# Peptides against a protein of PDB entry 2AKA: the designs that were tried, part 29

Target 1, 299 residues: chain A of PDB entry 2AKA
Amino acid sequence: MEDLIPLVNRLQDAFSAIGQNADLDLPQIAVVGGQSAGKSSVLENFVGRDFLPRGSGIVTRRPLVLQLVNSTTEYAEFLHCKGKKFTDFEEVRLEIEAETDRVTGTNKGISPVPINLRVYSPHVLNLTLVDLPGMTKVPVGDQPPDIEFQIRDMLMQFVTKENCLILAVSPANSDLANSDALKIAKEVDPQGQRTIGVITKLDLMDEGTDARDVLENKLLPLRRGYIGVVNRSQKDIDGKKDITAALAAERKFFLSHPSYRHLADRMGTPYLQKVLNQQLTNHIRDTLPGLRNKLQSQL

## One batch from the design tools (peptide; aimed at target 1 L11 A14 N293)

Design b2_p16_5 (made by RFdiffusion4)
Pose (drawn by RFdiffusion4):
Structure b2_p16_5 (pose): chain A 299 residues (1-299), chain P 16 residues (1-16)
Amino acid sequence: as target 1 above (299 residues)
Amino acid sequence: ASEELDEILDEIHDMV
C-alpha cells in the first residue's frame, strides 16, 4: 500500500513536539553511523542534491526526520516553516543550519528536538528515515567533553525501541568488524533481525581486497541483508551535483568490479531506495494493526 | 493538535 508510509509520516509530524517518552514506538528507520561512514552522501544521493550541513565532525546535531515523497515536481518543506516551499537546496541546507543553531546553545552540541524535512522529488521513492548524529570518540569540536556519550545516549533512545529499524552505515575502507554502527546495532538487536546494513566507499578499498563476504551476507550476517554503494561525485557545468551521472558511475563500478559484478543488480543507491521503501512499508503493515490501541496506553 | 491526532487514530481504526 502506497498509503502506509504517508500515514506514519503524519504520526511523526504529530509527535515532533512531544518530548521523549520511552514507551512511544512508531515504525520507522533510524540512520546510525560513525562520523567516517559517509552517511550524508548516502542521503544526498537519494535526493540528488547536496542539502546537508557541511563541516568537520558532526553534520546532524538534531534528529532529522527526512520524509522523501516521489513527485513529478521538486521542492522541500520544513514542518517548522509552515507553508514555505524551498526549491533551492542550498537554502534547505542553510535552514537546517539556522534552525539547529536556534536551538543549540553551543554551536557544536546536540539536541533531541527533531527537524522535520519533507522532500518531493522525481529522484526519490516514498521513504522516510530519521538521520541521527554520527558517532565519534575525540570530542574535537568545542563543547561538550562527554559529547561521545551524549550522542550514544540519543542514538539509544531511538534504537532501543522494538519498532525502530536500524540502517547501520559503515565504510568499506575500515575494519568492518569494528564498525561503530554495526556494534551499536548488535547491542540492541543481538539477533540482527531489525538492522539493515549499508556499506559505503567500496571504491576506496585497498588494492586487492574487497567486501564480497560481507555483501554476500556471510561474514557478519543480518536477516535484512547488506547493500553496497559508492559516491562517485560528478559535477555539472555550474559545479553542482549531477545525480544522473553519479548514479551511472556507481552502476559502472559494480558492473566492472570482478568481485561485485554478479551482485550489481542488488547494489547501488536505486536498489537501496527500493529495498528501504519495501522493508519500511512491510514493517508498517506489520505494526499498524496494534498501533492505535497501543498508543493510547503509552501517551 | 490533540484533535488532529484523534483524527489520525480514527483513520487507523477504520483501516484496520

Design b2_p16_5_s1 (made by RFdiffusion4, then SolubleMPNN; from b2_p16_5, 7 letters changed; failed a check: too like the target's own chain)
Amino acid sequence: SQAELDEILAEIDRLV

Design b2_p16_5_s2 (made by RFdiffusion4, then SolubleMPNN; from b2_p16_5, 8 letters changed)
Fold by OpenDDE base, seed 1:
Structure b2_p16_5_s2 (fold): chain B 299 residues (1-299), chain A 16 residues (1-16)
Amino acid sequence: as target 1 above (299 residues)
Amino acid sequence: MEKELQEILEEIDKLV
């Protein structure tokens, strides 16, 4: 069972090489959420490195197939530059930016063509995620006026697939009923069978408010439930606060908070990694017989 | 591609 995620990674790479990646119903997890919902911070917390593009507005402009692989060594590899090993994660960030700009140009447009990034690390579980552009209502800079619809159409190419699990990232300091992530998830998964909820910014909620009912799966029930996380603040990111120290602070937050203490062992980034690894592994196992038959019919 | 897909299929058959 431990080799199922690496096996699907090989399929993803093979199909990406022929430009058919968007058309395949591969067992995968798509990450969806509004702009600034905390998607990039969740992914960086898994790796323990700063390596994703940062800024205001639409930062992720192409799908990022992020393949995490447990290894004794730490390095990254891109499918578009095979054989180059990146050990500096700032260079990984710069390569994502450069490869994004190469395809989208200077207008900050979007492209449905994925970037495939593999990260080897002793600090990760085997996990593959597809990071998708953040949903927005307002074009910024030279973006086309229909950018909202372009993003939505691109997200729909992934999340409408039956074998796609949805990691819906929502901030706790905003009305959950208005969550872009949960809205799109409910549109394509009305029974909540494929959706995993992530609640960010729990530390930024107003005093006397909490997300307990959400995290207990009582407000908007998902079959796969919700996991709360605490990301680094913008001040912590700008100050280059160590992610390991941030994960310790996250654990302390859940343990010390009266509303979350009883949930603390089922919250936080390390627990989210374990759940996603297990969910993806099980999902691959369940879909693999059908995938095998489809692949054999293409040979 | 066909060779790579064949190799992946053979690996699937070992895991299923």
Scores: peptide ipSAE 0.359, ipTM 0.882, DockQ to the pose 0.701
OpenDDE base, seeds 2, 3, 4, 5: peptide ipSAE 0.356, 0.353, 0.354, 0.352; ipTM 0.885, 0.881, 0.882, 0.881

Design b2_p16_5_s3 (made by RFdiffusion4, then SolubleMPNN; from b2_p16_5, 7 letters changed)
Fold by OpenDDE base, seed 2:
Structure b2_p16_5_s3 (fold): chain B 299 residues (1-299), chain A 16 residues (1-16)
Amino acid sequence: as target 1 above (299 residues)
Amino acid sequence: SQKELDEILEEIDKLV
């Protein structure tokens, strides 16, 4: 079972190299959410490193295929830079920014062409995620006025695929009924069969409010449920707060919160990573027979 | 490559 995710990673790399990304419904998890929903912070918390572009507005402007691989060593590799090992994760961030700008230009435009990044680490479970551009309604800078629709169309290329699981990232300090992530997930997965809910910013909710009903799967039920997480604040990021310390603070948050204490063992970033690894592994196992038949018919 | 695809298919057959 441990080899199923690496096997699909080899398929992803092979298809990306041939430019045939559009025709194969590979088992994958697409990460969707509004701008500033905390998507990038969740991914960085899995790695335990700051390596994703940061800023205001649209930060992710190309799909990022993030392949996490459990290894005794820690380094990153890009498919577009074969043989170059990155050990400085700031250089990883800079490479993502440079490669994004190379394809999209400097106008903060978007491109559907993925960046494939593999991260080897002793601190990760085998897990592949596709980080997608954050949904927005407001163009910024030189972005085209239809940027909202361009992002939506890009997301739809991934989330409409039957073998795509959807990691819907929603901030708790915003109206969840208006969550861009949950809206798009409901549009393409009306029965909630492919969607995993992530609720971020639970620590930023108003005093006397909580997301208990959402996390207990009572408000907007998903078959795969919801997992709450607490990311570093912008102040913590700017202050270079260590991710390990942030994960300890997240655990403390759930254990000490009256509304979440009973859920604490089914919450937080480490539990999310475990659940995603298990769900992806099982999903690959279920889809592989069908994928094999499709691959043989193309040959 | 076709060879790489064949190798992946063989690996799938061992895991399924």
Scores: peptide ipSAE 0.175, ipTM 0.814, DockQ to the pose 0.668
OpenDDE base, seeds 1, 3, 4, 5: peptide ipSAE 0.164, 0.149, 0.155, 0.150; ipTM 0.803, 0.798, 0.802, 0.798

Design b2_p16_5_s4 (made by RFdiffusion4, then SolubleMPNN; from b2_p16_5, 9 letters changed)
Fold by OpenDDE base, seed 1:
Structure b2_p16_5_s4 (fold): chain B 299 residues (1-299), chain A 16 residues (1-16)
Amino acid sequence: as target 1 above (299 residues)
Amino acid sequence: SQAELEAILQEIDELV
């Protein structure tokens, strides 16, 4: 079963190389959420490295197919520069930025053409995620006035597919009824069958408020439930707080919080990673027979 | 390539 995710990764790479990524309903997890919802921080916490572009506005401007592979060594590889091994994750960040700019130009536009990044690490479980541009309502800089719709259309190309699971990332310090992630998920998955909820910024909620009802799946029920996480603060990121230390602080947060203590074993980044690995593996297993038949018909 | 797809199909058949 551990080899199912690597197998689909090879399919993703093969189809990316021929430009057919948009037409294939591969079993995958698309990551959706508003700008600053904490998507990039969740992905970096899985790797234990700072390697994603950061900044104001739309940071992710192309889909990023992030393939995490458990390995004895730690390095990254891009599909667009085969044979180059990156061991410095700052160089990985710079390559994502450079490759994004190469395709989108200087106008900070978006492109539906994925970047395929594979990260080998002893600290990860096998997991593939498609990081998508953050939903926004306000164009910034030289962005097209219709950038909101362009992002939505791009997201819809992924999340409308039957074999796409949706990792809906929503901040707890905002009204969940207004969550961009949960809205788009509900539009394409009205029964909540394909959606996994991630609640970020639980540490930034107002005193006397909590997200207990959401995390207990009582407010907006999803079949696959919700997992709360605590990311590094912007101050912690700027201060280069170690991700390992942040994961320990996250565990302490859930264990010490009166509203979350009883959920603590089903919360946090390590648990999320495990759940996503299991969910993706099972989803691949269930979809492979149908995928095989489709692939055979194309030969 | 077609050869890569055939190799992947063979691996699927071995895993399923």
Scores: peptide ipSAE 0.285, ipTM 0.853, DockQ to the pose 0.663
OpenDDE base, seeds 2, 3, 4, 5: peptide ipSAE 0.279, 0.270, 0.276, 0.269; ipTM 0.854, 0.847, 0.849, 0.848

Design b2_p16_6 (made by RFdiffusion4)
Pose (drawn by RFdiffusion4):
Structure b2_p16_6 (pose): chain A 299 residues (1-299), chain P 16 residues (1-16)
Amino acid sequence: as target 1 above (299 residues)
Amino acid sequence: STSDDITAILDEIATL
């Protein structure tokens, strides 16, 4: 049903101003990743426009509830900017930065208050993800020193919930067994039943190595599987993001890599969008029947 | 207003 994701989108909007309640548990996807995993690029490739804050270290300092709606037209709206239509995605980036600073005292700390961004685009399938602060060790920023723990604690508030699917994002050019995202997913989902793996930067692996065993779901098995992507950034004449060319370059990469050509149809951003739309829809279908009565008791 | 919106959504779910 094309209606399930929109229905949950309304619930997320309604609960955006309701503070943390450990018992409230909407069916949704939380994006978890180490700061080196490239999780922003994954989201920007869904949208086809650069729109997320840039900077060293942390990019998401407040949970970003990103609601992507397939549309013939292309624009964005924030729940906190009633009626305004954003058509220039640079302004979308600037609003994320401004609304975040409006809330965060220190210009580098974090807050649990979500920003609710809806994007209508021909480049997206109906899909909703909650992007969360990336994980890191060295609090190299400017307050606070326990920032690693504040981030982990905020992530745990989301992903310890049973209806929260986990999109664990890890770079291929690292020790995947040591992935911050996969490790935290294991802490709360030991059976790997509600974690979807994403492997980024496959084109940056060392010469003569590949990630075939993980992509084939053999080395670090997850019930919902792994999807690989690459960010082969292409810019148009104005120096701006060209998503059609970037997706073609990604498709060429998988078709030409001897380790991945047999999986190409199950890799890449378009396929990832399809998989997330499908899994999120089925998950909502599964959890909606008991949802109304459960919510009454939990509020 | 938030309470009314939540009630309206829950009533809609009850009709599914």

Design b2_p16_6_s1 (made by RFdiffusion4, then SolubleMPNN; from b2_p16_6, 10 letters changed)
Fold by OpenDDE base, seed 2:
Structure b2_p16_6_s1 (fold): chain B 299 residues (1-299), chain A 16 residues (1-16)
Amino acid sequence: as target 1 above (299 residues)
Amino acid sequence: SQQEQLQAILAELDQL
């Protein structure tokens, strides 16, 4: 069963070479959330490295197919740069930015053309995620006035697919009823069958408030439930706080918080990574018969 | 070729 994710990765790579016309509904997890919801921080916490573009506004401007592969070595490779191994994750960040700019230009526009990044690491579980542009309501800089709709249309290309699981990332320090991630998930998955909720910024909630009812799956129930995480603050990122120390602080947060202590073993980034690996593996297994038939019809 | 890659993957799927 551990080999199912790598098998689907080979399919993804093969179809990425044909371009966008591969009408294959591959089993995948699409990551959705508003701008600054903490999506990129969750992905970096899985890798244990800073490697995603940073900034204000729309940072992710192309879909990023992030293939995490458990390995004895640590390096990254891009599908567009075959044979180049990246061991400096700053160079990975720069390559994402450069590759994004080569396709979108400097106007902070978006493109539906994925970037395919594989990360080998001893610190990851096998996991493939598609990071999608953050939902926004306000164009910034030279962005087109319809950027909100362009992002939504791009997200819909992924999240409407039946074999797409949705990782809906919502910040706890904002009104969850207004979560862009949960709204789009509810639109395309009204029964909450394909959606996994992630609640970020639990450490930034006002004193005397908590997200317990959400995390206990009582407020907006999802079949696959909710997982709370604590990402590094912007101050911690700017201060170059290591992700390992941040993960230890996250564990301490859940264990020490009166509202979350009883949930602590089902919270945090390491648990999220485990759940996503299991969910994706099971989802691949369940979709394999249909995928086989589709592949055979294309040969 | 891409077709050969897909055939190889299909063969692996048939063994599962």
Scores: peptide ipSAE 0.286, ipTM 0.869, DockQ to the pose 0.610
OpenDDE base, seeds 1, 3, 4, 5: peptide ipSAE 0.285, 0.225, 0.255, 0.209; ipTM 0.868, 0.837, 0.850, 0.818; seed 4 fails the geometry check

Design b2_p16_6_s2 (made by RFdiffusion4, then SolubleMPNN; from b2_p16_6, 10 letters changed)
Fold by OpenDDE base, seed 2:
Structure b2_p16_6_s2 (fold): chain B 299 residues (1-299), chain A 16 residues (1-16)
Amino acid sequence: as target 1 above (299 residues)
Amino acid sequence: SLQEKIQEILEELDKL
């Protein structure tokens, strides 16, 4: 079963190379959330490296197909620059920024053309995620006035597909009933069959408040449930706090919190990674008969 | 070719 994700990765690469990404309903996980919801931090915590663009505006401006591959070595490769191995993850960040700017220009526009990044690491499980631009309502700088709708339309190209699972990332320190991630997920998955909820910023909630009812799947039920995570603060990121230390602090947070202690074994970034690996593997297996038929029809 | 890659993948799927 561990070989199913790499098999789908080979399909993704083959179709990406010919620009036909839009027509295939490949089993995948799309990551959705508002700007600053903590999406990039969750993905970086899986890798244990800082490698995604950062900023106050739209950070992700192209879909990022992030293929995590368990390996004895640690390096990254881009589909657009074959044969170049990146061992410095700051260079990975710079390449994402440069490749984004090459296609979108300097106006901070968006493009639906994916960037394909593969990360080999001993610290990851096999997992493929599609990081999508953060939903926003307010154009910044030279962004077009309709940027909200452009982002929405881009997200819809992924999340409307039946074989797409949705990782809906919502911050706990905002009104979850108004979560952009949960709203878009409910629009395309009204029965909550394809959606996995991630609740970030649990450590930033007001004193005397908690997200227990959400995490226990009582408030906005999803068949696949919710997983809480604690990311590094902006201060911790700026201070270059180690991700390993942050993961230990996350574990301590859940174990020590009166409202979350009983859930602690089903919370946190390492558990989320395991769940996503299992969910994707099972989803690929379940979709294989249909995928085989589609592939045969293209021969 | 893309078709060759698809064929290879199908053959691998048939072995599962």
Scores: peptide ipSAE 0.322, ipTM 0.876, DockQ to the pose 0.522
OpenDDE base, seeds 1, 3, 4, 5: peptide ipSAE 0.326, 0.316, 0.313, 0.258; ipTM 0.878, 0.875, 0.874, 0.865; seeds 1, 4 fail the geometry check

Design b2_p16_6_s3 (made by RFdiffusion4, then SolubleMPNN; from b2_p16_6, 11 letters changed)
Fold by OpenDDE base, seed 2:
Structure b2_p16_6_s3 (fold): chain B 299 residues (1-299), chain A 16 residues (1-16)
Amino acid sequence: as target 1 above (299 residues)
Amino acid sequence: SLQQEIEELLAELDKL
């Protein structure tokens, strides 16, 4: 059986190339979370490269369709600049920033027009994610006063679709009951059928506190459960700490923590990547009959 | 064309 994820990637590229938001509810995973929740860090940890825009406030300002493809070679390609292979991931970051600014201007506005990025790597599983702008309540700089609602409206275009799975990214060092990711997920998926919880910043929790009840799916139960991860700290990023070393530190964190040791084999970035690959593959399989009928209706 | 791509994809789906 050919990999179902690459097949859906071809559909995504074909529809994106026509500039029509084809009303095709394609099976996908949308990544949602507040600003600084750690969404971009999770995606970079999958690739093992620094390649996403960094900064304060809204960093992701357009949807990023990130297509990870297992390959013997390592390079990136953008749909908007076909034939250019990027081997320097810093150039990938710069291209995302330039392409974002080309469409949104320099005012830190947002656009619903996706950037399509494919990353070939021997270190990834086949996985497609849509990184969405981080939810915010406070406009910064030249952002419009209604930026919160503009972001929400953009997110709703993705997460309301029945074939959209939701990767809800929440930081552990913030009140989970106030998680923007879980709030929006609950609004569109009240039964928790389409939502996968990711808990970041577990290493930044106050001493004597833990997220065990959350990770055990006891506090706010999701059918697809929760996966804890430990991303690089801002100090680690500024210090150019290697992602491979960070993944080893993440494994050590879960194994050494009294509250998480028993969960350690079902935690961390590598396990998350595996789960997402499996979830997306199964979801594509389940949606294929409906997708076929929709495709036939467009002929 | 998009139509050709859809037809090819449908043909691939029918082989699954």
Scores: peptide ipSAE 0.246, ipTM 0.835, DockQ to the pose 0.449
OpenDDE base, seeds 1, 3, 4, 5: peptide ipSAE 0.244, 0.245, 0.242, 0.242; ipTM 0.834, 0.835, 0.831, 0.838

Design b2_p16_6_s4 (made by RFdiffusion4, then SolubleMPNN; from b2_p16_6, 10 letters changed)
Fold by OpenDDE base, seed 3:
Structure b2_p16_6_s4 (fold): chain B 299 residues (1-299), chain A 16 residues (1-16)
Amino acid sequence: as target 1 above (299 residues)
Amino acid sequence: SLEEEIQKLLEEIDQL
């Protein structure tokens, strides 16, 4: 079972290399959420490194196939830069930005062509995620007025696929009923069968308010439930606060919060990683017979 | 080739 995710990774790489990324309904997890929902922070917390582009507006402008691989060594590799090992994660960030700009140009446009990034680390579980552009309603810079719809259409190419699980990232400090992530998930997964909810910014909720009902799966039920996380603040990111220290603070947050203490063992980034690894592994197993048949038909 | 990789993947799948 431990080899199922790497197996699908090899398949993803093989099809990506020939530009046929869209033709196979591969078992995968697509990450969706509004701008500033905390998607990038969740992914960086998995790796324990700052490596994703940051900034105002649309940061992710191409799908990022992020393949996390448990390894004794720590380094990153891009499919478009075969043989180059990145040990400086700042260089990883710069490469993502450069490769994004190479395809989209300088107008902050979007492209549906994925970037394939593999990260080897002793601190990760085997996990593949597809980070998708953040949903936005407001064009920035030279973006076309219809950028919202372009992003939506791009997301739909992933999330409409039957074998796509959806990691819906929503901030707790905003009205969850208005969550872009949950809205798009509900559109393509009305029964909540493929959606895993992530609630970020629980530490930024107004005093006297909590997301307990959401986290207990009582407000907007998902079959796969919700997991709350606490990401680094922007101040902590700018201050280069260690992610390990942030994970300890996250654990303390859940344990000390009256509304979340009873859920603390089913919350936080480490638990989310574990759940996603298990969910993806099980999902690959369940889809493997169909995948085998599809692969055979290509031959 | 893609075909060779698919064949390897199929063989690996069949061994699972």
Scores: peptide ipSAE 0.374, ipTM 0.905, DockQ to the pose 0.530
OpenDDE base, seeds 1, 2, 4, 5: peptide ipSAE 0.361, 0.359, 0.365, 0.351; ipTM 0.902, 0.901, 0.903, 0.897; seed 1 fails the geometry check

Design b2_p16_7 (made by RFdiffusion4)
Pose (drawn by RFdiffusion4):
Structure b2_p16_7 (pose): chain A 299 residues (1-299), chain P 16 residues (1-16)
Amino acid sequence: as target 1 above (299 residues)
Amino acid sequence: VTEDITTILDEIESML
């Protein structure tokens, strides 16, 4: 049903101002990744426009509830900016930065208050993800020293919930067994039943190595599987993001790599969008029947 | 917020 994701989108809007309640548990996807995993690039490739804050270290300092709606037209709206339509995605980036600074005292700390961004675009399938602060060790920023723990604690508030699907994002050019995202997913989902793996930067692996065993779901098995992507950034004449060319380059990569050509139809951003739309819809279908009565008891 | 949540929950009940 094309209606399930929109229904949950309304619930997320309604609960955006309701503070943390460990018992409230909406069906949704939380995006978890180490700071080096390239999780922003995954989201920007869904949208086809650069729109996320840039900077060293942390990009998401407040949970970003990103609601992507397939549309013939292309614009964005924030729940906190009633009625305003954003058509220039640079302004979308600037609003994320401004609304975040409005809340965070230190210009580098974090807050649990979500920013609710809805994007209408021909480049997206109906899909909703909650992007969360990336994980890191060295608090190299400017307050606070326990920032690693504050981020982990905020992630745990989301992913310890049973109805929260985990989109664990890991770069291929690292030790995947040591992935911060996969490790935290294992702490709360030991059976790997509600974690979807994303492997980025496949084109950056060392010469003569590949990630075939992980992509084939053999090395670090997850019930919902892994999906590989690459960010082969292409810019148009104006120096801006060209998503059609970037997606073609990604498709060329998988078709031409001897280790991946047999999986190409199950890799890449378009396929990832399809999978997330499908899994999120089925998950909502599964959890909606008991939802109304459960919510009453938990509020 | 209460009115929005109640409306959504009534819609869910009707659908079921």

Design b2_p16_7_s1 (made by RFdiffusion4, then SolubleMPNN; from b2_p16_7, 8 letters changed)
Fold by OpenDDE base, seed 4:
Formats: structure tokens, sequence, C-alpha cells
Structure b2_p16_7_s1 (fold): chain B 299 residues (1-299), chain A 16 residues (1-16)
């Protein structure tokens, strides 16, 4: 059973190669959230490397199927350039940007066609995530006026699927009742059966405020609960602060915070990665009989 | 692709 995630990765690769990515209800986790919610930072914290596009506005413009594979070696591979091993994660970032621009053009348009990226690392658990464009209400630059709806429609192609789990990323320093991630999750998963909540920016909350009730699953209950994380600040990212040092600071934050100390062992990026690995593995196991029948009908 | 799917099906059948 330890090989269930790699098995689904092989299916994802096979279907991506023929352009049928949208038609199969594969067991997967889609990552959703508003712009600047901290989605990319959560994914980079899993890898321990800076490798995702950065900038103002919509950064992710195509779905990114991120396949994390535990390995003794550290490198990345793209499905669109098989056989090329990337050991410099800056080159990984540049390839994502180039491959995005090749399909969407220079006008910061979006495309529903996924990029498939596999990262081998000793620092990761086996985990596959689909990073989706950040929800926005305001077009930037040369983006079409309907970009909000284009993004929403793209997200719906993933999150409406029955076998799709939803990683809803929300910042704590904003009204969680108004979270774009939790809104879209509630729209397609009204009973909160498929949604895992991630609360970012806990370190940026106003003094005397906390997200304890949310993290304890008391305010907006999800069956799969909430996990708080602390990402690097934009200043820390620009200053190239090491992710390993940031993860140590995250642990210290939860242990030292009066409102979160009792939750500290069930918070932070390493715990989130473990939970997601377990949730995805169990979800694949539960969906496997149905998936088998669907695959057989395609042959 | 069909060959790869067939291999995956065989592996699934071994896991069920």
Amino acid sequence: as target 1 above (299 residues)
Amino acid sequence: MEEEIQKILEEIDEML
C-alpha cells in the first residue's frame, strides 16, 4: 500500500500525455486560495526550495501537478521534457515560466492544460498536489476583463470532481468568513467532506487576536480539520532566507504562542505534509475499486 | 498508453 501515490502518478502521467487530464476523476488534492494566500509558499516549504514563479498578480497561470517523491537524491523532472534532470531549482522556476508562456502567451492569460512536475527529494514524503491559479477579482496588466471567471471555471474543472480533495489555503490576517478558498470549497463540498483547511499568516495577526477557534475546528467545521502554518515573509523570501531555518522558526512560533502551544504538535508544515500523505493514501485506497472499473472501460 | 494502463490495472488487481 506504500506505493499507491506513485501508482496514481503513473496514471496522471499517462493521461497527461494524451491530453485527457480533465476527463478522469483521479484521486488527487487540488490547492485553492486567493492571491497572496500563501499557496506557493506552502508548496515550496514541502520541498525546501524556491522553485515556483513569483511576482505581483496571478503567478500560477496553468495547473501545476506537483508530484513529490521521497528519494535519496534531489532533482526535478518535467513530463514535457522527459530525461532532463533539474538540480538547480531556479532552472525549475524558469522552466515553469517558459512552459506557461509558451501556451498562454505573454499577456498573462491562463490555460487549463497542466504542467506536470516531479520532484525527488530526501526531504519530502510521497505527495501529489495540483496547484491551481489564485482566485482574483481584479485583472492586472493585459489580463482579460473576465479573468476572475476564467480562473473560477478552471478551478471548477478540478474541485467539482468527486475524487478531488481540496486543500483550502486561507490567510489568518483576513476575515476567514470571507476566505475565497473556504467559499469555493463550501460551494462544491457543502458538507465539508473533501476539504482540508490550511491557515497561513498566523504570525501576521493583530496583537491580542488568534485563530485558535478555527484551528480547533470550532468556528467553521471541516471533517478533515485545519492545520496552521507559518510561511516566510516576503522580506525573508527576497532576502533568500533558508526554508529549513523558516521551518525551525515556525515550530518555535507554535510552541511559544500562548494560544497555539497546546496544538503545536498538530501544526506546521512537516505535520501538514504527513497528514496530506496519509489523507491522499487513504483516499486512493478508498477510490481504487471504482478507478479500476473506469480504467478497464477505457481499454 | 494502453500498455501502461494495462500494467497499472494488473498492479491494482494485485493490491485488491
Scores: peptide ipSAE 0.456, ipTM 0.917, DockQ to the pose 0.619
OpenDDE base, seeds 1, 2, 3, 5: peptide ipSAE 0.456, 0.447, 0.439, 0.445; ipTM 0.917, 0.916, 0.912, 0.914

